# Peptides against a protein of PDB entry 5TUV: the designs that were tried, part 139

Target 1, 107 residues: chain A of PDB entry 5TUV
Amino acid sequence: KEVIDRLRYLKAEIEDLELKERELDQQKLWLQQSIKNVMDDSINNRFSYVTHEDICNCFNGDTLLAIQAPSGTQLEVPIPEMGQNGQKKYQINLKSHSGPIHVLLIN
Target 2, 107 residues: chain B of PDB entry 5TUV
Amino acid sequence: AQECQNLEVERQRRLERIKQKQSQLQELILQQIAFKNLVQRNRHAEQQASRPPPPNSVIHLPFIIVNTSKKTVIDCSISNDKFEYLFNFDNTFEIHDDIEVLKRMGM

## One batch from the design tools (peptide; made by RFdiffusion4, then SolubleMPNN)

Design b2_p22_5_s3 (from b2_p22_5, 13 letters changed)
Fold by OpenDDE base, seed 1:
Structure b2_p22_5_s3 (fold): chain B 107 residues (1-107), chain C 107 residues (1-107), chain A 22 residues (1-22)
Amino acid sequence: as target 1 above (107 residues)
Amino acid sequence: as target 2 above (107 residues)
Amino acid sequence: ENEIHISFSGPPNPNFRLNILS
């Protein structure tokens, strides 16, 4: 009887957890759409930028590449392989399908 | 019983997924807030300056940041239409998205 | 005329080389 009662309790709890998980999934979708709408707004889009100073303050002492690319741009970072000279190749491949990519070099 | 143990494992698995989804939802909320704060900052700054920033002085969202040592040699190959970029580094690098940058900016 | 353009925040980095794909 104790085992049967425990099984019933666990099944009921799992059902409640399933409901909670579905609720969170719906909230995520709603929030993602909300963010998209906010970013696509004409006024917000006009002011959706950062400055060179902003970036420099976030990263000190390095060479920085700021790559402004349209949403959906393909980014590939291949696993480093040995080149012909025996040096490992560190690469980034970018491919856009909707517009040009803009690059800023920040020293 | 084995059945009871199986359900307990399932219960724990679902609890962990829910926890992860709750955390992801919180991050999305923070992203939306950060974006709104960025827009507000830029609007105020342009009002004070009575002009927009120069075109090549800002980085429009969406973007990524690549940081590497100042000693790193970077070779960049660009297509004529600027739709394809190939970067070669002689050393390691890091990639950061615009969301992380906004966080570091304190937005 | 579509010119390839890379902007710099300061003096050009001598360790950065640009290649144009044809």
Scores: peptide ipSAE 0.239, ipTM 0.871, DockQ to the pose 0.557
Fold by OpenDDE base, seed 2:
Structure b2_p22_5_s3 (fold): chain B 107 residues (1-107), chain C 107 residues (1-107), chain A 22 residues (1-22)
Amino acid sequence: as target 1 above (107 residues)
Amino acid sequence: as target 2 above (107 residues)
Amino acid sequence: ENEIHISFSGPPNPNFRLNILS
């Protein structure tokens, strides 16, 4: 009946959507690998930087920390909690596993 | 009837997931383009200057930017090997990744 | 001997304190 026809239609559409989703997943994987390859290229890597001017143009009026950390560096920002003195704790914890971290203080 | 409703819910769920994945792919494409533009800009600039920038004048990818008020007190604890950093702020801060910076730069 | 280097784009921020972990 009408319900049976609707069920068949929906099942067929879901199958098509499953194929589309798998296609998108493969495209994402391919694109991520492409980006990695481009960034890992020796020439591109040599020129993969921004200047202080670039940062200042993007952010002004505040204190800026530029933190250069190797890929895979762990970044932790704990939920702010009250300290012993009643002051909220605002923290950033960084842990690198592949190299030293470099910090630039801007402004 | 209930089966039909369940399939319709599943269909809608898949459609939304596909939409999100399409958006993510677009973002990755833009990231790759931005990176290539950055490399091209820097390469051209160094060719014109006939020298690379000083090591401490640029911020190499990957990096993050921490933005906070000029009044914020920042305590930075660094391990001897520079693999671990602990930042304490007496006020709120914002974190921006290199991807967002490239976007703000118009790359 | 455990030298830690932080680069500054301008004058040192008086509100920035550096601690070296032992």
Scores: peptide ipSAE 0.231, ipTM 0.869, DockQ to the pose 0.544
Fold by OpenDDE base, seed 3:
Structure b2_p22_5_s3 (fold): chain B 107 residues (1-107), chain C 107 residues (1-107), chain A 22 residues (1-22)
Amino acid sequence: as target 1 above (107 residues)
Amino acid sequence: as target 2 above (107 residues)
Amino acid sequence: ENEIHISFSGPPNPNFRLNILS
């Protein structure tokens, strides 16, 4: 009886958790759409930028590249491979399909 | 019973997934807030300056930041239309998205 | 030797592919 009652309780709880998980999935989807709508707003888009100072304040002592690219741009970082001289090749490949990519050297 | 144990494991698994999804949802909320704060900051700044910032002095979203040692040699190949970029580094690098930058900015 | 670090919403991968805000 005790085991049976526990099984019933667990099954009911799991069912409730399944519903909760689906609810969270839907909330995520709606929130993502909300964020997109806010970012795509013409007024917000006009002011959706950071400054060189902002970037420099976030990082120190390194060379910083800012890569501004349109949504949907493909970014690929292949596994480093050895070159002909035995040196590892570290690469970033960018491919845009909707507009030009802009790169700035910050420091 | 074995069935009871199996269900308890399943319950725990689902609870962990729900926890992760709740965390992700909270992060999205924070992203939206950060973006709104960024927009407000920039609007206020431009109002005070009575002009927009120079075009090349700001990085418009979406963007990524690549940071590497100042000793790193960077080779960049760019297509004529600037739709394709190929970066070669002689050392390792880090990539950060605009969301992380906004977090570091305290937005 | 330093390691390549990728900080995006998804888990990092040595062979990383991302659609920026797609």
Scores: peptide ipSAE 0.145, ipTM 0.857, DockQ to the pose 0.033
Fold by OpenDDE base, seed 5:
Structure b2_p22_5_s3 (fold): chain B 107 residues (1-107), chain C 107 residues (1-107), chain A 22 residues (1-22)
Amino acid sequence: as target 1 above (107 residues)
Amino acid sequence: as target 2 above (107 residues)
Amino acid sequence: ENEIHISFSGPPNPNFRLNILS
């Protein structure tokens, strides 16, 4: 009796959780679209930038590269391995398929 | 008993996914807020200055930031069409997206 | 400020792949 009741309860709860998960999925899609719309707005797009000072304040004491690339650009960071000269190779590989990549050096 | 146990596992799995999705939604909300705050800041600043910032003084979204020590030597190989970049560092580096930068800026 | 050397070369060697700026 107890087992049967527990089974029924669990099945019902799982069903409710499925509904909740689907709701969250829809909310995510909506919010993603909302963000896209906000960013694509002409006025917002005009002012969607950070300054060199902003970046420098975030990373005090470092050399910084700002990389701007088209959506879908692939960024690859190989696992560091020993190079020909015995030095570990720290690399970033960028490949765009739709447009040029722009890089700014800061500090 | 065994069936109950199986359903309990499934229940817990779903609860965890829901929790993760809720967290993701909150993150998206914060991203949107941060972006709006950025736009407002820049808009206000340009109004006070009565001019936009110089083109090369700002970094337009979206972007990523690579930060490394000031001692790091960076070798950059670029294709003619600028579709491919290879960066070689003689030391470690960190990669940050624009979302994280906005967070660090307090947006 | 860090020293940066710019040159032209062939395609890079990929391993970990991540689509960015999307």
Scores: peptide ipSAE 0.157, ipTM 0.862, DockQ to the pose 0.043; fails the geometry check

Design b2_p22_5_s4 (from b2_p22_5, 11 letters changed)
Fold by OpenDDE base, seed 5:
Structure b2_p22_5_s4 (fold): chain B 107 residues (1-107), chain C 107 residues (1-107), chain A 22 residues (1-22)
Amino acid sequence: as target 1 above (107 residues)
Amino acid sequence: as target 2 above (107 residues)
Amino acid sequence: SNEIHISFSGEPNPNFHLNILN
């Protein structure tokens, strides 16, 4: 009797959790679209930038590269391996499909 | 008993996924807020200056930041159309997305 | 700032893994 009741309870709860998960999935999609809409707004897009000062305030003591790339740009950071000269290779590979990539040097 | 145990495992699995999705939603909300705050700041700043900032003085979203030691030598290979970039570093580096930068800025 | 060497690539890298998103 106890086992049967527990089984029924668990099955019902799992069903409720499935509904909750689907709700969250929908909310995520909605919010993602909302963010996209906000960013695509002409006024917002005009002012969607940070300054060199902003970046310098976030990071100190290092050389900084700002890489501007359109959404969907592919970035690859291979696992460092030994190069021909015995030095480890630290690399970043970028490929854009929708527009040019722009790089700024900071500091 | 065994069936109950199996369902308990499934229940816990679903609860964990729900928790993760809730966290992701909160992150998206914060991203949207940060972006809106950035836009407001920039609009206000340009109003005060009565002009936009110089084009090369700002980094437009989306972007990433690469930080590395000031001693790091960087070799960059660029395609003619600027759609493809290959960066070679003689030392380690860190990559930060624009979302993290906005967080560090306190947006 | 550190030393940066820029050149044009003759062979694009076909391998890319992570997408940059906002």
Scores: peptide ipSAE 0.096, ipTM 0.849, DockQ to the pose 0.041
Fold by OpenDDE base, seed 3:
Structure b2_p22_5_s4 (fold): chain B 107 residues (1-107), chain C 107 residues (1-107), chain A 22 residues (1-22)
Amino acid sequence: as target 1 above (107 residues)
Amino acid sequence: as target 2 above (107 residues)
Amino acid sequence: SNEIHISFSGEPNPNFHLNILN
């Protein structure tokens, strides 16, 4: 009886958890859409930028490249392979489908 | 008994997934808040300056930051339409997204 | 900063996998 009751309880709880998980999935979707709507707003988009100073304050001592690319831009970082001279090759490949990519040297 | 144990394991698994999804939702909320704060900051700054910043002095979202040593040699191949960028580094690099930058900025 | 070499290419590489933003 105890085992049967426990099984019933667990099954009911799991069902509730399944509902909760689906609810969270929907909330995530709606929140993502909300963020997109806010970012795509013409007024917000006009002011959606950071400055060189902002970037420099976030990092120190190294060379910083800022790569501005439209949403949907594809980024590829291949696994480093050895070159002809035995030196590893470190690469970044970018491909945009909706607009130009802009690169700035920050420091 | 075995079925009960299996269901308990499943319950725990679902609880962990729910916890992760709740955390992800919280992060998205923070991202939205950070973006709104960024917009407000920039609007206020431009109002005080009575002009927008120079176009090459700011980095518009979305963007990524590539961080590498000052000693790193960077070769970049760009397509004519600037839709494709091929970067070659002679040393390692780090990539940071705009979300992380906004966090570091305290937005 | 550091040494940066920029050149132009004509042939695109179709092999890309990760979206920066969707």
Scores: peptide ipSAE 0.081, ipTM 0.848, DockQ to the pose 0.042
Fold by OpenDDE base, seed 4:
Structure b2_p22_5_s4 (fold): chain B 107 residues (1-107), chain C 107 residues (1-107), chain A 22 residues (1-22)
Amino acid sequence: as target 1 above (107 residues)
Amino acid sequence: as target 2 above (107 residues)
Amino acid sequence: SNEIHISFSGEPNPNFHLNILN
């Protein structure tokens, strides 16, 4: 009897949790659409940028590259492998499908 | 009973997943707020300056930042249409997205 | 600034794993 009652309770709770999870999924979807709408707004898009100073303030004195690429640009960072000279190769591969990629050297 | 134990495990798994989704949702909210704050800052700055910033002085979203040592040698191969980039580094690097940059900026 | 060398590549690589800004 106790086990049966516990089972019934757990099943009911799991059902409630499933509903909550679906609610969160829906909220995420709506928020993602909201963000897209905000970013696609002509005025917001015009002012959606950071400065060189902004970037420099975020990082400490190393070489900084800013890569501006369209949404949907594919990025690949392969696992470092040994090169022919015995040195590890560190690579970044970028492929855009909707526009050119722009690179800025910050410092 | 084994069934009771299985349901308890499932319950706990769902609770953890819900917690993760709640955290992700909060992160998206913060991203939207940060973006709006960025836009507001830039609008105000341009109003004060009575002109837009020079074209090559700003990085438009979306972007990524690559951070590496000043000693790192960087080779970049670019397609003729600038749709494909291949970066080679002789040392390690870090990649940061625009969301992280906005966080570091305090937006 | 670091030493940066720029060259032009050949055909695009179709294999990429991550998308920037989902």
Scores: peptide ipSAE 0.071, ipTM 0.850, DockQ to the pose 0.041
Fold by OpenDDE base, seed 1:
Parts: C-alpha cells; sequence; structure tokens
Structure b2_p22_5_s4 (fold): chain B 107 residues (1-107), chain C 107 residues (1-107), chain A 22 residues (1-22)
C-alpha cells in the first residue's frame, strides 16, 4: 500500500513537471521571437554595432579578427590534424549561401 | 519496488532538464537587455557626435571574434566557390560570439 | 598587428552556425 501510494505520488509529480517543461519551452520560443523582432527593428538595426575600441577592451594583447557573414553561414572548426610537413592544421572553414563574408582586422 | 525507483530516476531527470531550461531562459533575457543597452549607447553617442561613425570603424551584429596570439600567422583563402573561406593558423585560436562580447562590454 | 594574408569581401547578415568537426 505504501509503494502504491508512492507510485501514484511520483506519477502525479512527473505530470506536473511535464507541464512546467512545456511552459518553459513556450517561453523560450516567445523570447527568441521577441529578440528577433527587436533586432530586426529598423531603428535598432541601425544602432546594432560595436566599435573597434569595444573589441580591443574585451581582448587584450592578441590579434583579433571580426567576421561578419549572412544568416545561415556555416562555420566549421575541424579537429587539428597533422599536415604533410608534420605541422598541426588549425583551421576555420566558412561557407555562406546567401552573400559575401566580411572580415575585419581589429588590431 | 523497481518501478518506484524508475519513476524517481525519471523525476530527477526532468528536474535537471527544467533547471537547465530555466538557466537558458535567463540568458536570453540578459541578451535582450544587453542588446537594448547597446542600441541606447550608440544612439546617444551619435547624437553627441552629430554624425554616424565611419563605416569601417564599427562591427555590425551579428558577428564572431577570432582571437589568437600576435605571433600566429594567419592565412585566409577563398575556394573556387567564392562563398567559401578557409582560414589557416599556425597555432591555436579562440572563437567568441557577439553575445559574449556584449557581456564583456558590460551591456 | 600580426602577419596576416587575407582578402575581404561583403556585408554582414545575422545568424552563424558553428560546428566542431571531427
Amino acid sequence: as target 1 above (107 residues)
Amino acid sequence: as target 2 above (107 residues)
Amino acid sequence: SNEIHISFSGEPNPNFHLNILN
């Protein structure tokens, strides 16, 4: 009887958790759409940028590249492998399907 | 009973997923706030300067930042498909998205 | 600055998809 009561309790709790999880999923979708709408706004889009100084302040003492590419651009970082000369290959592959890619050297 | 134990494991699994989703939701909220703050900052700055920044002096969202040592040799080549770019580094690098940059900026 | 051999082209648009490949 105790085991049966525990089973019923656990099943009821799991049902409540399922509802909570679905609620969070919906909230996530709503917020993602909200962010998209805010970013797509003409005024916001006009001012949606950072400066070279902003980037330099975030990263000190290194070479910095900024890459701007169309939505949906694929960025691939393969696991480093040995080249023909024995040097490990450190690579970034970019593939755009909708437009050109813009690269900036920050420092 | 084994059934009771199975349900307890399921309960715990769902609780962990909910916790993760709650954290992700909080991050999205912060992203939206950061973006709005960025826009406000830039609008104010341009008003004070009475002009927009030079085109190549800013990085428009979305973007990524590649960070590597100043000793790293970087070669970028375009494949036969002009939409594909290959970056070669002779040493390791780091990649950061615009969200992380905004966080580091204190937005 | 560092020794960099790069060519630039194009205008930015949203959404990157990052894949770490094996």
Scores: peptide ipSAE 0.058, ipTM 0.850, DockQ to the pose 0.051; fails the geometry check

Design b2_p22_6_s1 (from b2_p22_6, 6 letters changed)
Fold by OpenDDE base, seed 4:
Structure b2_p22_6_s1 (fold): chain B 107 residues (1-107), chain C 107 residues (1-107), chain A 22 residues (1-22)
Amino acid sequence: as target 1 above (107 residues)
Amino acid sequence: as target 2 above (107 residues)
Amino acid sequence: EEQEKEDLEYYKKLQEKVERIN
């Protein structure tokens, strides 16, 4: 009897959790679309940038490269493995489909 | 009962997924806020300067930042086609997306 | 001083490469 009651309770709770999860999924989709719309707005797009100073304030003591690429650009960073010369390969591969890639040396 | 135990496990799994989704949703909200703050800052800055920044002095979203030691040798080339780029480093590097940068900026 | 000079030279070379790529 206690087990039956527990089962009924758990099933009801799980049903509520399913509803909550679907709600969160919908909220995520809505927010993602909202963010896209905000970023694609002409005025916002015009001012959607950071400066060299911004980047320098975030990082210090290193060489900094800024790579601006269109959304959807494929980024591959292979796991470092030994090359033919015995040196580990540290690489970044970029493939853009919709526009040019812009590279800046920050400092 | 075994069924009760199974439902307990399922309940816990769903609770964890919900928690994760809630966290992800919060991150998206923060991203949107950070972006809006960035736009507002830049608009104000350009108003004060009465001109836009030089094109090569800013990094437009979306972008990534690559940081590595000043001793690291970096080679960049276009591979296969004009939209494919290959970066070679002789040592380790770090990659940071624009979202992380905005966070570090305190946006 | 020597390291600074080397770093500067490296940055100049790298910047030139980047500009050529763009």
Scores: peptide ipSAE 0.138, ipTM 0.866, DockQ to the pose 0.029
Fold by OpenDDE base, seed 2:
Structure b2_p22_6_s1 (fold): chain B 107 residues (1-107), chain C 107 residues (1-107), chain A 22 residues (1-22)
Amino acid sequence: as target 1 above (107 residues)
Amino acid sequence: as target 2 above (107 residues)
Amino acid sequence: EEQEKEDLEYYKKLQEKVERIN
């Protein structure tokens, strides 16, 4: 039957797609590790920075706060909710595990 | 048949997921390229200057940029755990990671 | 105790930076 043939075709295609997806997953893992290795390289790490000028060129004239934190720092930005005082709370929570957090005002 | 329809839905789901993963992979590739370009730029700049930039003039990766109005009041506190930081804003803000900054820089 | 003092000093410096934003 045509339906049986269609089912067979779809099952075969899905199997191929599963293989493709796994391939992409492996490529992602490989690339992530590659990026980590590149960033952890002593020479690259030494030169892994941007300037105040770089930041100013990327954003408008609003207040710009740069927060430099070690890799793995947890960032939490809760959904603004009404606080006890009747005002919405706009918060950023940071938790570092491997070093201090450095805060800079970009002028 | 219902089974045929179910498999067609599954096929489409997988196709879309693969497309998303392909896009994410491309982004990672661009991130690596941008980082390498950043390092190259900084190495060249320091070679020309014959010295590294002042420590407070640069922002080391990884970092985030918080963008808010100049009228926004910002309060920062460190919890009893010295690794935890809380930022309070009286108005909305935007957060941008270092990856986005490098993109905006054209790296 | 010394570490607490150091942490406090760090906090003060951080607050100074934040106050400059305001």
Scores: peptide ipSAE 0.125, ipTM 0.862, DockQ to the pose 0.022
Fold by OpenDDE base, seed 3:
Structure b2_p22_6_s1 (fold): chain B 107 residues (1-107), chain C 107 residues (1-107), chain A 22 residues (1-22)
Amino acid sequence: as target 1 above (107 residues)
Amino acid sequence: as target 2 above (107 residues)
Amino acid sequence: EEQEKEDLEYYKKLQEKVERIN
C-alpha cells in the first residue's frame, strides 16, 4: 500500500538524518577541542590580545569597558527591576574562581 | 495517515536542527580562523616593533566589552582579591564577547 | 510601556549571550 511505502521511506530518511546529526555533533566536539588546543598553546597564548585601538575602531564614541576575566568566570545580568528610588537597576555581576578580573576603561 | 504526518513533522524538525548545527559549526570554524589571524597579526606587529606592547595597553583573551552612553554613571564594587565585581549602571548597556569583537575587527 | 517591552526583549537576547559566555 502507498501508506506503508511512505512510512518505510520516511523512517529510512529519518535514520539517515540521525546519522548526519551524529556526524555534525562529532565534528563540533572535534572542532571545539581543536580550538582549545590552539588557544592553550604557549605561543598563541602570548599573542592572544587586542589593543585599545582595536576596540575603539569596533565601537562608536560611547563609554567602553574591557573586562578581562579567566575562563569559567560567572557572568550574571539580572533583569532590570525598579529600585527603591523608582529607578530601574541595571547590573552586571562577575565571579571568578580561577584568577583575578581586570577592568580597563577604553574611552 | 496520522503516522505519516507525525513522521513528516519529525523529519522537518530534524532537518531544521541539522541546519542549525551546520550554522554553528561554521561559526566555530570562523572563530578558529579569526583567532589564528589575530595571533599572526600580533606576532608580525611585535616583530616589526622589535618589542612587545606595554602590559596595560592590551586586553588579553578571554574578555568582554561593555558599551554604554557617555552619560551613564557606573558604580563598581570590587572584592579585595579582585575575584568578584558588581557593576551598577543608571542606564542601559550592551555586552559584546571577544568573538564578536574579532568579527568586527575583520579577523 | 512599549520601551519596557523592548528592554525586556533585549535582555532576553542578552541572557542567551550570557549563557554562551558562561
Scores: peptide ipSAE 0.241, ipTM 0.873, DockQ to the pose 0.556
Fold by OpenDDE base, seed 5:
Structure b2_p22_6_s1 (fold): chain B 107 residues (1-107), chain C 107 residues (1-107), chain A 22 residues (1-22)
Amino acid sequence: as target 1 above (107 residues)
Amino acid sequence: as target 2 above (107 residues)
Amino acid sequence: EEQEKEDLEYYKKLQEKVERIN
């Protein structure tokens, strides 16, 4: 009797959790669309930038590359392997599908 | 008994997923707030300066920042097609997305 | 060997960032 009651309770709770998870999924989709709409707004898009000073203040003392690429650009960072010259290869691969990639050197 | 244990494991798994999704939702909210604050800051700054910033002085979203030592040699080339870029470093580097940068900026 | 282990650990963390960016 006790085991049967526990089983029923657990099944009911799992069903409630499934509903909660679906609710969160919908909220995420809604918020993602909201963010997209805000960013795609013509006025917001015009002012959606950071300055050299902004970046330098975040990363003091280093060489910085700012890479502006369209959303959805594929970024690959392969595990370093030994090259022909015996040097490890530290690489970044970018592939854009919807526009040009702009690179800016900072410091 | 075994069925109860299986359901309890499933219950716990679902609870953890829900917790993760709640955290992800919070991050999206913060992203939207940060973006709105950035736009507001830039609009105000341009109004005060009575001009937009020079094109090469700003980085438009979306972007990533790559930081590395000042001693690191960086080579960039277009690979395979005009949409694919290859960056080579002679040492290690770090990558940061625009969301992280906005957080560091206090947006 | 030690350097290889350090590299692997570093790039493991880096891959996590890449997954977030993509």
Scores: peptide ipSAE 0.235, ipTM 0.873, DockQ to the pose 0.736

